Peptides against a protein of PDB entry 2KNC. Designs and how they scored, part 2

Target 1, 74 residues: chain A of PDB entry 2KNC
Amino acid sequence: KGPDILVVLLSVMGAILLIGLAALLIWKLLITIHDRKEFAKFEEERARAKWDTANNPLYKEATSTFTNITYRGT

## One batch from the design tools (peptide; made by RFdiffusion4, then SolubleMPNN)

Design b1_p8_3_s1 (from b1_p8_3, 7 letters changed)
Fold by OpenDDE base, seed 5:
Structure b1_p8_3_s1 (fold): chain B 74 residues (1-74), chain A 8 residues (1-8)
Amino acid sequence: as target 1 above (74 residues)
Amino acid sequence: KLLEEILN
């Protein structure tokens, strides 16, 4: 029985398509994991900057509360 | 075996 050239061609095409799809899925997964790690690091650095500001004795609050003792609410 | 059976 000679090789069924149709079966061979379809199997090779199917294998190439599956390998290509697998490579794209792996690539997308790696990028997605990378971006999530970078975003998590950025949010951690932002959280640390807030804590470091709170512990800095040189930090001056941008807002000051004034009590108006003459305000009668009328 | 399987590849030889597909090729023959």
Scores: peptide ipSAE 0.043, ipTM 0.644, DockQ to the pose 0.036; fails the geometry check
Fold by OpenDDE base, seed 3:
Structure b1_p8_3_s1 (fold): chain B 74 residues (1-74), chain A 8 residues (1-8)
Amino acid sequence: as target 1 above (74 residues)
Amino acid sequence: KLLEEILN
């Protein structure tokens, strides 16, 4: 009984499809990991920039809290 | 063994 040529063809086609799908999944996984690392770095840099702004002696807060001493909460 | 059984 020679190998059923249909079984061989279907197995090769299935293998090619599985390899292609696996390659796409690996590629997507690598990109997703890269993007998460880049986003984490961006959030760290943004946090650092906020700290640097707080240490800037020229930084004037846009919000001034005035305590209205005349506010009688009646 | 298994590959020979699939090939036969």
Scores: peptide ipSAE 0.038, ipTM 0.619, DockQ to the pose 0.036
Fold by OpenDDE base, seed 2:
Structure b1_p8_3_s1 (fold): chain B 74 residues (1-74), chain A 8 residues (1-8)
Amino acid sequence: as target 1 above (74 residues)
Amino acid sequence: KLLEEILN
């Protein structure tokens, strides 16, 4: 039996589709890893900015506690 | 052999 030209064509088409799908999956994986690293760096920089603010002697707490001296708890 | 069997 000579090579079934239809089977050869379908196998080549299937191989091209699988290579294309694999390339898209690798591309998506690389982007996802990049975005996760960039987001982690952004959250670290944001955390560091909060620490710098907490140690800044110019930081004024937005909340003031007023003691009501006139409160007679009956 | 296997590739010849699939291609034939």
Scores: peptide ipSAE 0.049, ipTM 0.664, DockQ to the pose 0.036
Fold by OpenDDE base, seed 4:
Structure b1_p8_3_s1 (fold): chain B 74 residues (1-74), chain A 8 residues (1-8)
Amino acid sequence: as target 1 above (74 residues)
Amino acid sequence: KLLEEILN
């Protein structure tokens, strides 16, 4: 008795759909891992650039602290 | 540990 041709066709269609879905999930996973690594590297490089700027004797902080020595808190 | 090494 040969295999039921309808069962064979439906199983092949189902296998193609499952392989396609699995490939999309793997692709999305790989991109998500890549993007997280690239973002982590970018934040590390940005952190290093801030430290290098802070060690530059020509860098002036944009914020100044003013202490009012005459303020008697009422 | 292993998942953190894969994600970093």
Scores: peptide ipSAE 0.042, ipTM 0.663, DockQ to the pose 0.048

Design b1_p8_3_s2 (from b1_p8_3, 7 letters changed)
Fold by OpenDDE base, seed 4:
Structure b1_p8_3_s2 (fold): chain B 74 residues (1-74), chain A 8 residues (1-8)
Amino acid sequence: as target 1 above (74 residues)
Amino acid sequence: ELLEEILS
């Protein structure tokens, strides 16, 4: 019957497109996994820094309360 | 079937 050259060409084109799509999906997957791991580390470090601040007896709150004894609420 | 068609 002879080889259908159109089927061969379309199959090769389809294979190239599928390989390209697979490569893009793998690349996106690797970046997404990397970014999630980095973000998780950042949130862990931020949480740790908050706990360290809470346990530091030298930590002074940014907010200070001053009572104005002369304020009569007028 | 497609491989048989390509290789026929």
Scores: peptide ipSAE 0.050, ipTM 0.704, DockQ to the pose 0.038
Fold by OpenDDE base, seed 2:
Structure b1_p8_3_s2 (fold): chain B 74 residues (1-74), chain A 8 residues (1-8)
Amino acid sequence: as target 1 above (74 residues)
Amino acid sequence: ELLEEILS
């Protein structure tokens, strides 16, 4: 009984397709992990920039509370 | 078994 050439061809085609699909999934996974790390870094830098703006010594609150020392509550 | 059938 010679090998069923059709079974061999279909198995090889199936193996190539599975390897190709696995390679695409690994590639997509690596990109997704990379993009998530880059996005996390971007959000950290953006958060830091917002904190630097809040601590800007040029930023003065529009309202200042003055205690009237002359107010005698009588 | 499949490998033996393919290799036979």
Scores: peptide ipSAE 0.051, ipTM 0.705, DockQ to the pose 0.030
Fold by OpenDDE base, seed 3:
Structure b1_p8_3_s2 (fold): chain B 74 residues (1-74), chain A 8 residues (1-8)
Amino acid sequence: as target 1 above (74 residues)
Amino acid sequence: ELLEEILS
C-alpha cells in the first residue's frame, strides 16, 4: 500500500500546527517568566527605594510629634 | 508502527 497521501498531508499539516502552537506556548512562557522576574526585581528596587527614602535626611515625616513643654498633664 | 506503515 503506497503511503496514503492524505494521511501524510494531514500528518505534516498537524505537525506544522503543533510545532507552531508549541513555539507560541514556549514564547509566551519565556516572556511570562521574564516579566515575572523583571517585576519581582522592580518590586525589590521599589522596596529598597522606599527604605532609602525613609533614611533620607530630607524626608520630613508628615507627622511631627510636638512635645508641648507647657503641657502639664494633670 | 505508524511510521513503519507510512514508510512501507
Scores: peptide ipSAE 0.044, ipTM 0.687, DockQ to the pose 0.035
Fold by OpenDDE base, seed 5:
Structure b1_p8_3_s2 (fold): chain B 74 residues (1-74), chain A 8 residues (1-8)
Amino acid sequence: as target 1 above (74 residues)
Amino acid sequence: ELLEEILS
């Protein structure tokens, strides 16, 4: 019956398109997973840096509290 | 089946 050249061409084109689409989806998935892991790491490092700053003996508070011992209130 | 039809 001879191969239907049109069916063969369309099947090859369809296969190439599906492989290309699958590759793009895998690539996007890998990037998305990578970016989420990097963001999670960044937020963890930022949280740690806040605690490290609080425990730094060289940290100066922006405000100081003074108690006036002679203030009786009116 | 489709491959057999293509190769027949």
Scores: peptide ipSAE 0.045, ipTM 0.684, DockQ to the pose 0.032

Design b1_p8_3_s3 (from b1_p8_3, 7 letters changed)
Fold by OpenDDE base, seed 1:
Parts: C-alpha cells; structure tokens; sequence
Structure b1_p8_3_s3 (fold): chain B 74 residues (1-74), chain A 8 residues (1-8)
C-alpha cells in the first residue's frame, strides 16, 4: 500500500496553508515592531520638540497682546 | 489611548 494519495495531497495543502499563515504572522509581527519603534521615536522627538519649544528664543507666541490704549473701561 | 487602538 503506497502512501494514501489523499493523505499526501491533504498534507501538502496543509503545509502550504501553514507556511502562508506563518509568513503572514511574521510579516504582521515585523510591521508591528517597526511601527512601535517608529512611534516611540516620534513621541520622543515630539517630547523633545515640546521641551525645546519652551526654551526656543525664536518661539514668538502667536498671541500678541495688543493693549488697546483707547479702551477706557467705563 | 486612541493611538493604541490604531497600533493594534
């Protein structure tokens, strides 16, 4: 009795499906790790930029307080 | 919190 042709066919199909699923899981894992590292770097750079903006002498507040000298509060 | 929902 040779190996059952159906068992060989199903084992090959199952192996292809498992390899495909494993490749998708590895791909998703690599993207997720990449995106987490890039996002962590972005949040660090954003935090640093917020600290640097507090010390940046070129940061002119967009709010110029114009004292209206003609405003007589009565 | 909203960024954790986009990252998953």
Amino acid sequence: as target 1 above (74 residues)
Amino acid sequence: ELLQQILL
Scores: peptide ipSAE 0.046, ipTM 0.654, DockQ to the pose 0.043
Fold by OpenDDE base, seed 4:
Structure b1_p8_3_s3 (fold): chain B 74 residues (1-74), chain A 8 residues (1-8)
Amino acid sequence: as target 1 above (74 residues)
Amino acid sequence: ELLQQILL
C-alpha cells in the first residue's frame, strides 16, 4: 500500500505551519533576551552612578539647610 | 510606562 497522499499533504502543511510558528517563537525569544540584557545593563549603570554619587566627596546635596539662629518663630 | 505606550 503506497503512502496515503492525503496524509503526505497534511503532514507537509503541518510541518510548514510548525516551522513558521517555531521561527516566530525563536524571534520573540531572541528579542526578549536582548531587551532583558539591555535593561539589566541600564539598571547596573544606574546603580553604579548612584554608588559613585555616594562615594564622591564633592557631591553636595541639592538641599542646603540654613539654620537662621535669629528666627524666633513667633 | 509612557514610552511603552508610544512603541506599541
Scores: peptide ipSAE 0.033, ipTM 0.615, DockQ to the pose 0.030
Fold by OpenDDE base, seed 2:
Parts: C-alpha cells; structure tokens; sequence
Structure b1_p8_3_s3 (fold): chain B 74 residues (1-74), chain A 8 residues (1-8)
C-alpha cells in the first residue's frame, strides 16, 4: 500500500496546529509572568509613594484637635 | 517503528 497521502497531509496539518498552539501557550505564559512582575513592581512603587506621603511635611491630618475652652467639666 | 506502522 503506498503512503496514504490523506493521512500524511492530515498528520502534517495536525502537527502544524499543535506547534502553533504550543507557541501561543508559551507566548501567553511569558506575557503573563512579565505582567505579574510589572504589576508587583507597580504595587511596590505605590506602597513606597504611600510611605513617602506619611512622612511628607505637606500632609495635613484630616483630624484637627480643637481644645474646647468652653467645656467646664462639672 | 511507529512511523513504519503508519506508512505500511
């Protein structure tokens, strides 16, 4: 029996599709790992900016303590 | 061997 040309063609098509799918999965995995590292760096920079805000001399606490001089504690 | 079983 000669090589079934249809089986050879379908096997080559299947192999190309599997290689293409594997390449897309690897690419997506690399991007996902990259994006997670970039997001972690962004959250670290945001955390540092929040700490710098707590030590900023321009930060006025929203809470002002008023001494009520009219409070005569009976 | 597997390629020969598909080719025969």
Amino acid sequence: as target 1 above (74 residues)
Amino acid sequence: ELLQQILL
Scores: peptide ipSAE 0.036, ipTM 0.607, DockQ to the pose 0.034
Fold by OpenDDE base, seed 3:
Structure b1_p8_3_s3 (fold): chain B 74 residues (1-74), chain A 8 residues (1-8)
Amino acid sequence: as target 1 above (74 residues)
Amino acid sequence: ELLQQILL
């Protein structure tokens, strides 16, 4: 009894589909990991830029807290 | 925040 030609054809088709699906899943996984690393780097750079702005000698805080020394809260 | 919602 030779291999059933239908079983061979279905197994080859199934293997091609599984390889294609696996390749797409690996590709999506690699992109997702890359995008998470890039996003984490972007948030770190954004955080660092916020800290660097705080150390900018030209940065005048928009909020000046004036202690009103004449405010006697009764 | 918005980019985290698109990535999850």
Scores: peptide ipSAE 0.047, ipTM 0.664, DockQ to the pose 0.037

Design b1_p8_3_s4 (from b1_p8_3, 7 letters changed)
Fold by OpenDDE base, seed 3:
Structure b1_p8_3_s4 (fold): chain B 74 residues (1-74), chain A 8 residues (1-8)
Amino acid sequence: as target 1 above (74 residues)
Amino acid sequence: RLLEEILR
């Protein structure tokens, strides 16, 4: 019995579709992993920039404590 | 919200 031509055609079509879907899933997975790593790096750099601001000798706290010399606390 | 939904 020769291979059923319909079974061969359906098997080739199914294989092409599965390869295409697998390639799209791999591509989506790679992008998703890349974007998560880039975002994690961005949040780490933003956290470091806040720490570096605290160690900047030019950083003046926005809160100045004024001692009111006229306040006689009883 | 939108970024958490894209990154979830």
Scores: peptide ipSAE 0.033, ipTM 0.605, DockQ to the pose 0.038
Fold by OpenDDE base, seed 1:
Structure b1_p8_3_s4 (fold): chain B 74 residues (1-74), chain A 8 residues (1-8)
Amino acid sequence: as target 1 above (74 residues)
Amino acid sequence: RLLEEILR
């Protein structure tokens, strides 16, 4: 029994689709890993900038606590 | 790329 021409055609089409899908998944995975590493570096630099700001003698807290002395909670 | 999308 020679290879069924329909089975050969469907197997070749299926293989091309699977290779294309695998290439897209690998590409998306590589980008996602790259972007996570870039974001982790950015958050580390942002954390360092917060530490440098916290050690800056010119840093003034943006939070002003206003005590409303007239608020008598009933 | 991610930095350009956050800065836009």
Scores: peptide ipSAE 0.040, ipTM 0.593, DockQ to the pose 0.030
Fold by OpenDDE base, seed 4:
Structure b1_p8_3_s4 (fold): chain B 74 residues (1-74), chain A 8 residues (1-8)
Amino acid sequence: as target 1 above (74 residues)
Amino acid sequence: RLLEEILR
């Protein structure tokens, strides 16, 4: 019995669709892994910068608290 | 919701 032409056509169409879906899933997976690694690196660098800033005697906090000596809280 | 999770 020769190959059923309809089964061959449907199998080729199905294979093309599955390859396309697999390529999109691989692409999405690669981006997701890349972005998670880059974000983890960014948070590590930010954590290191915070620790370095805490040990830097030249660091001045951007928040200046002014005590208003003239405020008599009634 | 579902489309935002697929596109994120």
Scores: peptide ipSAE 0.049, ipTM 0.687, DockQ to the pose 0.057
Fold by OpenDDE base, seed 5:
Structure b1_p8_3_s4 (fold): chain B 74 residues (1-74), chain A 8 residues (1-8)
Amino acid sequence: as target 1 above (74 residues)
Amino acid sequence: RLLEEILR
């Protein structure tokens, strides 16, 4: 008795659906890994820019702490 | 850049 044609059709449809789902999961995973690497690089560049600013003797912080000698907090 | 396009 040859393979049941319904079992063959359902197995082929199931295989196509599983391949399609696997391809979508791989695609989403690759994008997610790419975006995480770009974000990590951006945070590293931002951290480096902060460190380079702190080590640059030409960088004058825009924040001046003025001690108001007349401010007696009551 | 990519994160701002996905969150919009």
Scores: peptide ipSAE 0.037, ipTM 0.625, DockQ to the pose 0.037

Design b1_p8_4_s1 (from b1_p8_4, 6 letters changed)
Fold by OpenDDE base, seed 4:
Structure b1_p8_4_s1 (fold): chain B 74 residues (1-74), chain A 8 residues (1-8)
Amino acid sequence: as target 1 above (74 residues)
Amino acid sequence: LLLEEIIL
C-alpha cells in the first residue's frame, strides 16, 4: 500500500501553515517579552530618579505657590 | 488596526 498522495499533500500544507503560525507566535512572544523588559526598566529608572530627587537637599520643586494676599475673589 | 495589533 503506497502512501496516499492526498494525505501527503494535506500533511505538507498543514505543516507549512503550522510553521507559519508558530513563527508568528514566536515573533509576537519575543516582542512582548522585549517590550515588557524595556517598560520594567523604564519604570525602575523613573522610580530611582524619584528617590534620588527625594534624597537631594538641593531639589527645589518646579511648582511655586504664590498666595496673593490682596486677591479678594469677586 | 486590529490586524496590526495581532501581528505587532
Scores: peptide ipSAE 0.086, ipTM 0.781, DockQ to the pose 0.064
Fold by OpenDDE base, seed 5:
Structure b1_p8_4_s1 (fold): chain B 74 residues (1-74), chain A 8 residues (1-8)
Amino acid sequence: as target 1 above (74 residues)
Amino acid sequence: LLLEEIIL
């Protein structure tokens, strides 16, 4: 008895669908890993920029705190 | 870089 043509056809279609789904899952996984690495790098660069600003002798704080010695909060 | 992320 030769292979059932219907079983062969359905198995080939199923294999193509599974390969396509596996490729999409691998692709999505690679992108998701890439994006998380890029985001982690961006947060590290933001953290470094904050430290570099704190060590910059040319940085002027936009906020000056004045203590009013005569202010009795009544 | 930014144009490659929108097509894939």
Scores: peptide ipSAE 0.058, ipTM 0.724, DockQ to the pose 0.060
Fold by OpenDDE base, seed 1:
Structure b1_p8_4_s1 (fold): chain B 74 residues (1-74), chain A 8 residues (1-8)
Amino acid sequence: as target 1 above (74 residues)
Amino acid sequence: LLLEEIIL
């Protein structure tokens, strides 16, 4: 039986689609791993910056409590 | 095997 030209064409089309899908999955996996590493680094740097700010003797709380001594709530 | 079944 000669090669079924339809089976050959469908197999080549299927192979191209599978290669394309595999490339997209690899690309998505690489991005997802990159983004997770970058986010973890960003969260660590943000945590360090928060600790450094809390220990900074130059940090003045922006909250000034003004007690209005003249406010008699009747 | 699979390639021989497609080509023959």
Scores: peptide ipSAE 0.055, ipTM 0.694, DockQ to the pose 0.045
Fold by OpenDDE base, seed 2:
Structure b1_p8_4_s1 (fold): chain B 74 residues (1-74), chain A 8 residues (1-8)
Amino acid sequence: as target 1 above (74 residues)
Amino acid sequence: LLLEEIIL
């Protein structure tokens, strides 16, 4: 019985589709892991910049506490 | 087996 040309064609098409899908899933996984590492690094750098700002002697808090000497608490 | 039925 000669090879069922239809079964061969469908099996090759199915194999190509599965390999293509697997490659896309691996690629997406690698990008997602990369992006999470880059985002974690960005949040660490942002946290460090916030600490450096808090220790900067040029950082004036926008909140000036004025003691209202005219407030007679009666 | 499966490859033998596809090639043969």
Scores: peptide ipSAE 0.055, ipTM 0.704, DockQ to the pose 0.038

Design b1_p8_4_s2 (from b1_p8_4, 6 letters changed)
Fold by OpenDDE base, seed 2:
Structure b1_p8_4_s2 (fold): chain B 74 residues (1-74), chain A 8 residues (1-8)
Amino acid sequence: as target 1 above (74 residues)
Amino acid sequence: DLLLEIIL
């Protein structure tokens, strides 16, 4: 019996589709891991910048203490 | 061809 040309064609098409899907999943996984590492680095750099801001003599605290001179505590 | 021998 000669090769079932239809089975061969469908198997090759299926294999190409599965390889393509696997490659896309691997690529997405690599990007997701990369982006998580980059995000963690940005959060670390942001945390360091916040500590450096606390030691910056030019940092004006956003909290202004106003003494309410009209508040007579009853 | 190993793939052809498995399908045939």
Scores: peptide ipSAE 0.071, ipTM 0.743, DockQ to the pose 0.048
Fold by OpenDDE base, seed 5:
Structure b1_p8_4_s2 (fold): chain B 74 residues (1-74), chain A 8 residues (1-8)
Amino acid sequence: as target 1 above (74 residues)
Amino acid sequence: DLLLEIIL
């Protein structure tokens, strides 16, 4: 009994579809991991820039707090 | 991201 040609064709088509789907899932996973690492690095660099600014003796706060001595907070 | 998610 030769292999059923229909079973062979359907198995090859199914294998191609599964390989294609697996490749797309791996590709999406790799990109998602890459983008999350890059975003985490960017947020860390922004956090460091904020800390470096706070420790910079040349940093002048843009906000001056004026205490109004006449303000009786009721 | 958005274009890749639309194509996938």
Scores: peptide ipSAE 0.101, ipTM 0.818, DockQ to the pose 0.072
Fold by OpenDDE base, seed 4:
Structure b1_p8_4_s2 (fold): chain B 74 residues (1-74), chain A 8 residues (1-8)
Amino acid sequence: as target 1 above (74 residues)
Amino acid sequence: DLLLEIIL
C-alpha cells in the first residue's frame, strides 16, 4: 500500500497552517509579555515618584487652599 | 485594546 497522496498533501497543508498559527501566537505572546513588563515598570516608577514626593519636605502640593474671609455664602 | 488587535 503506497502512501496515500491525499493524506500526504492534507498533512503538509495542515502543518503549514499550524506553523503559521504557532508563529502568530508566539508573536502575540512576545508582544503581550513585553507590554506587561513595560507597563509594570511604568507603574513602579510612578509609585516611586509618589513616594519620593511624599518624603520630600520641599514638595509643595499643586493645590493651595485659600480661605476667602469675605465669602459669605449666599 | 480592540483597535490594536485589528491593526496588528
Scores: peptide ipSAE 0.083, ipTM 0.793, DockQ to the pose 0.054
Fold by OpenDDE base, seed 3:
Structure b1_p8_4_s2 (fold): chain B 74 residues (1-74), chain A 8 residues (1-8)
Amino acid sequence: as target 1 above (74 residues)
Amino acid sequence: DLLLEIIL
């Protein structure tokens, strides 16, 4: 029983499609891992910059809370 | 949306 040429052809086509799909999934996974690491680094740097700003004696918080002493909630 | 995260 020689290999069915149609089965060989379809198996090669299927293998190429599966390799292409696997390559796209690997590429996407690598990008997603890269972007999540870069985003985590960005949020860490942003958190550090916020702490450094909070420790700066020249930093004045732009938000002042004024308690309205005359507001009796009825 | 999880579908957009799967496609991008």
Scores: peptide ipSAE 0.080, ipTM 0.791, DockQ to the pose 0.058

Design b1_p8_4_s3 (from b1_p8_4, 6 letters changed)
Fold by OpenDDE base, seed 3:
Structure b1_p8_4_s3 (fold): chain B 74 residues (1-74), chain A 8 residues (1-8)
Amino acid sequence: as target 1 above (74 residues)
Amino acid sequence: TLLLEIIL
């Protein structure tokens, strides 16, 4: 069977495309894992800052619940 | 060799 030059060319093109696609998938996966770790760290730091603020005696909650004792909702 | 023998 003589070398089918077309099969060789298509095989090489297919291999390059598969390697390129695999590299893009790996790159996207690494970025997505990095971004999720950074976001999780940011949410943890934000949660810690909220706890530190809640334990600060100078922190007044921006939301003052005024119970209007005179508001008997009919 | 096998891939070359399948293609060639």
Scores: peptide ipSAE 0.052, ipTM 0.684, DockQ to the pose 0.044
Fold by OpenDDE base, seed 5:
Order: C-alpha cells, then structure tokens, then sequence
Structure b1_p8_4_s3 (fold): chain B 74 residues (1-74), chain A 8 residues (1-8)
C-alpha cells in the first residue's frame, strides 16, 4: 500500500498547527510570568518609597491635628 | 511506529 498522500498532508498540517499553538501558549506564558515579576518588583519599590517617606525626618505630614481646647467631647 | 504504519 503506497502512503496515502492525503493522510500524510493532513498529518503534517495538523502537526504544524499543534506546534504553532503550543509555541503561542509558551510565548504567552513566558510574557505573563515576566510581567507579573516586573509588576511585583514595581509594587515593592513603590511600597519602599512610601515607607522611606514615612521614616524621613524631613517628611511633614499634610494633616495637622489641632486640638480645640474648648471642645468638651461628650 | 503506529502512526508510521497507519500512514505507510
């Protein structure tokens, strides 16, 4: 029985499509992992900048609390 | 092997 040329062609096309789909999924997975790591680093640096500002002795709070001595909190 | 025997 000679090779069924149609079965060979369809199997090669199917294999190329599966490899292409697998490559796209791997590529998307790698990007998603990269972006999550970069975003986590950015949020950590932003958190540190906020903490460093809170520990800076030159940081003046924008909120001044005035105690009204005439306010008898009931 | 099986895939090659189906295609040949």
Amino acid sequence: as target 1 above (74 residues)
Amino acid sequence: TLLLEIIL
Scores: peptide ipSAE 0.051, ipTM 0.681, DockQ to the pose 0.041
Fold by OpenDDE base, seed 2:
Structure b1_p8_4_s3 (fold): chain B 74 residues (1-74), chain A 8 residues (1-8)
Amino acid sequence: as target 1 above (74 residues)
Amino acid sequence: TLLLEIIL
């Protein structure tokens, strides 16, 4: 019996679709791992910058505590 | 070979 041309065609199409899907999943996984590493680095750099800002004598805390002398606590 | 024998 000669090769069923329809089975061969469908198997090749199915294989191409599965390879394409696998490639997209691998690509998405690589991006997701990359983005998580970059985000972790960004949060570390941000944490370090916050510590450096606390030691910077030019950093005025945006929070000025005004003692409201008019507030007689009732 | 086996996959080709199943398809042929």
Scores: peptide ipSAE 0.056, ipTM 0.692, DockQ to the pose 0.048
Fold by OpenDDE base, seed 1:
Structure b1_p8_4_s3 (fold): chain B 74 residues (1-74), chain A 8 residues (1-8)
Amino acid sequence: as target 1 above (74 residues)
Amino acid sequence: TLLLEIIL
């Protein structure tokens, strides 16, 4: 059986597609790992900033509850 | 070689 030129062409095309797909999967994996590490760092920094703000004696809550004593609900 | 032997 001589080399089936069609099988060779289809195998080369398939190999190029598989290499392209593998490169995209590796790229997506690297980005996903990077983004997860950066997000974890961001959430840690945000958590620290929240704790530092909550322990700051100069922080006054912007929410004052005013009880309207004049409101007689009917 | 092995891939070429499967295709040829």
Scores: peptide ipSAE 0.058, ipTM 0.695, DockQ to the pose 0.053

Design b1_p8_4_s4 (from b1_p8_4, 6 letters changed)
Fold by OpenDDE base, seed 4:
Structure b1_p8_4_s4 (fold): chain B 74 residues (1-74), chain A 8 residues (1-8)
Amino acid sequence: as target 1 above (74 residues)
Amino acid sequence: ELLEEILL
Protein backbone atom coordinates (compact mmCIF):
# COMPACT_ATOMS: atom_id res chain seq x y z
CA LYS B 1 0.00 0.00 0.00
CA GLY B 2 1.58 3.34 -1.07
CA PRO B 3 1.72 6.25 1.43
CA ASP B 4 -1.62 8.07 1.79
CA ILE B 5 -1.14 11.31 -0.19
CA LEU B 6 -3.29 13.24 2.36
CA VAL B 7 -1.09 12.00 5.26
CA VAL B 8 2.04 13.05 3.29
CA LEU B 9 0.61 16.55 2.54
CA LEU B 10 -0.56 17.10 6.16
CA SER B 11 2.81 15.86 7.52
CA VAL B 12 4.74 18.26 5.22
CA MET B 13 2.46 21.20 6.21
CA GLY B 14 2.84 20.27 9.91
CA ALA B 15 6.65 20.01 9.55
CA ILE B 16 6.85 23.49 7.88
CA LEU B 17 4.72 25.03 10.69
CA LEU B 18 6.83 23.31 13.40
CA ILE B 19 10.10 24.51 11.74
CA GLY B 20 8.69 28.09 11.60
CA LEU B 21 7.66 27.99 15.28
CA ALA B 22 11.02 26.43 16.27
CA ALA B 23 12.88 29.20 14.36
CA LEU B 24 10.86 31.94 16.19
CA LEU B 25 11.51 30.26 19.58
CA ILE B 26 15.27 29.97 18.81
CA TRP B 27 15.33 33.65 17.70
CA LYS B 28 13.55 34.82 20.91
CA LEU B 29 15.84 32.61 23.02
CA LEU B 30 18.99 34.07 21.38
CA ILE B 31 17.77 37.69 21.88
CA THR B 32 16.74 37.00 25.52
CA ILE B 33 20.16 35.42 26.29
CA HIS B 34 21.98 38.31 24.54
CA ASP B 35 20.01 41.02 26.42
CA ARG B 36 20.47 39.27 29.81
CA LYS B 37 24.25 39.02 29.21
CA GLU B 38 24.47 42.68 28.13
CA PHE B 39 22.39 43.84 31.14
CA ALA B 40 24.52 41.71 33.51
CA LYS B 41 27.71 43.33 32.07
CA PHE B 42 26.18 46.82 32.45
CA GLU B 43 25.24 46.16 36.12
CA GLU B 44 28.74 44.71 36.78
CA GLU B 45 30.41 47.80 35.20
CA ARG B 46 28.10 50.09 37.24
CA ALA B 47 28.97 48.16 40.41
CA ARG B 48 32.74 48.43 39.60
CA ALA B 49 32.41 52.21 38.97
CA LYS B 50 30.72 52.56 42.41
CA TRP B 51 33.54 50.60 44.11
CA ASP B 52 36.21 52.63 42.26
CA THR B 53 34.50 55.85 43.48
CA ALA B 54 34.46 54.54 47.07
CA ASN B 55 38.20 53.72 46.88
CA ASN B 56 39.17 57.07 45.25
CA PRO B 57 40.70 59.32 48.00
CA LEU B 58 40.14 62.33 45.67
CA TYR B 59 36.36 61.74 45.45
CA LYS B 60 34.43 64.64 46.98
CA GLU B 61 30.72 64.21 47.62
CA ALA B 62 28.61 66.51 45.43
CA THR B 63 26.79 67.67 48.60
CA SER B 64 28.54 70.35 50.66
CA THR B 65 26.83 71.18 53.97
CA PHE B 66 27.38 74.81 55.02
CA THR B 67 26.39 75.50 58.63
CA ASN B 68 25.54 79.19 58.93
CA ILE B 69 26.39 79.78 62.64
CA THR B 70 24.76 83.26 62.38
CA TYR B 71 21.37 81.90 61.20
CA ARG B 72 19.04 82.20 64.17
CA GLY B 73 15.85 80.83 62.63
CA THR B 74 13.22 83.33 63.31
CA GLU A 1 1.16 42.41 21.34
CA LEU A 2 2.29 38.71 21.68
CA LEU A 3 3.56 38.60 18.04
CA GLU A 4 5.48 41.90 18.54
CA GLU A 5 7.09 40.47 21.73
CA ILE A 6 8.29 37.44 19.66
CA LEU A 7 9.60 39.51 16.70
CA LEU A 8 11.39 42.33 18.77
Scores: peptide ipSAE 0.118, ipTM 0.824, DockQ to the pose 0.071
Fold by OpenDDE base, seed 2:
Structure b1_p8_4_s4 (fold): chain B 74 residues (1-74), chain A 8 residues (1-8)
Amino acid sequence: as target 1 above (74 residues)
Amino acid sequence: ELLEEILL
């Protein structure tokens, strides 16, 4: 009994579709890991830049606390 | 749409 030609054709088509789907899933996984790593690096650099700005002697806090000398807390 | 979200 020769191989069933329909089973061979369907198996080849199924294998091509599965390889294509697997390649797309691997690609999406690689991009998602890359983007998360780049975003984590960006947030680390942003956090570091915020700490460096806080130590900048030219940085004036936007909030000036004026002690109201006329306010005697009753 | 779905292919663009997989490729980008």
Scores: peptide ipSAE 0.124, ipTM 0.830, DockQ to the pose 0.076
Fold by OpenDDE base, seed 5:
Structure b1_p8_4_s4 (fold): chain B 74 residues (1-74), chain A 8 residues (1-8)
Amino acid sequence: as target 1 above (74 residues)
Amino acid sequence: ELLEEILL
C-alpha cells in the first residue's frame, strides 16, 4: 500500500499552515515584548527627568507662596 | 536607540 497521496498532501498543507501561524505568533510576541520594554524605558526616563528637575539647582518653581501677615481670616 | 528598529 503506497502512502495515501491525499493524507500526504493534507499533512504537508497542514504543516505549512501551522509553521506560518507559529512564525506569526512568535513575530507578534517578539514585537509586543519589545514595545513593552521600550515603553517601560520611556516611563523610567520620564520619571528620572522629574527627579532630575527636582534636584536641579537652576530649577525655579513657577509658584511662589506669599504669606500675607495682614490677612486676618475673618 | 529609537531610530534603528523601525527598519527591521
Scores: peptide ipSAE 0.065, ipTM 0.739, DockQ to the pose 0.054
Fold by OpenDDE base, seed 3:
Structure b1_p8_4_s4 (fold): chain B 74 residues (1-74), chain A 8 residues (1-8)
Amino acid sequence: as target 1 above (74 residues)
Amino acid sequence: ELLEEILL
């Protein structure tokens, strides 16, 4: 009894589909890991830029808190 | 939708 030609064809088609699906899943996984690393780096760079702005000697805070020494809260 | 979420 030779291999059933239908079983061979279906197994080859199934293998190709599984390889294609596996390749797409690996690709998605790699992109998702890349994007998460890039986003984490971007958030670190934004955090660092905020800290660098705080150390900028030309940064004048837009909010000047003036303690009104004449405010007697009754 | 699902293919776009896999390809992006």
Scores: peptide ipSAE 0.125, ipTM 0.830, DockQ to the pose 0.080

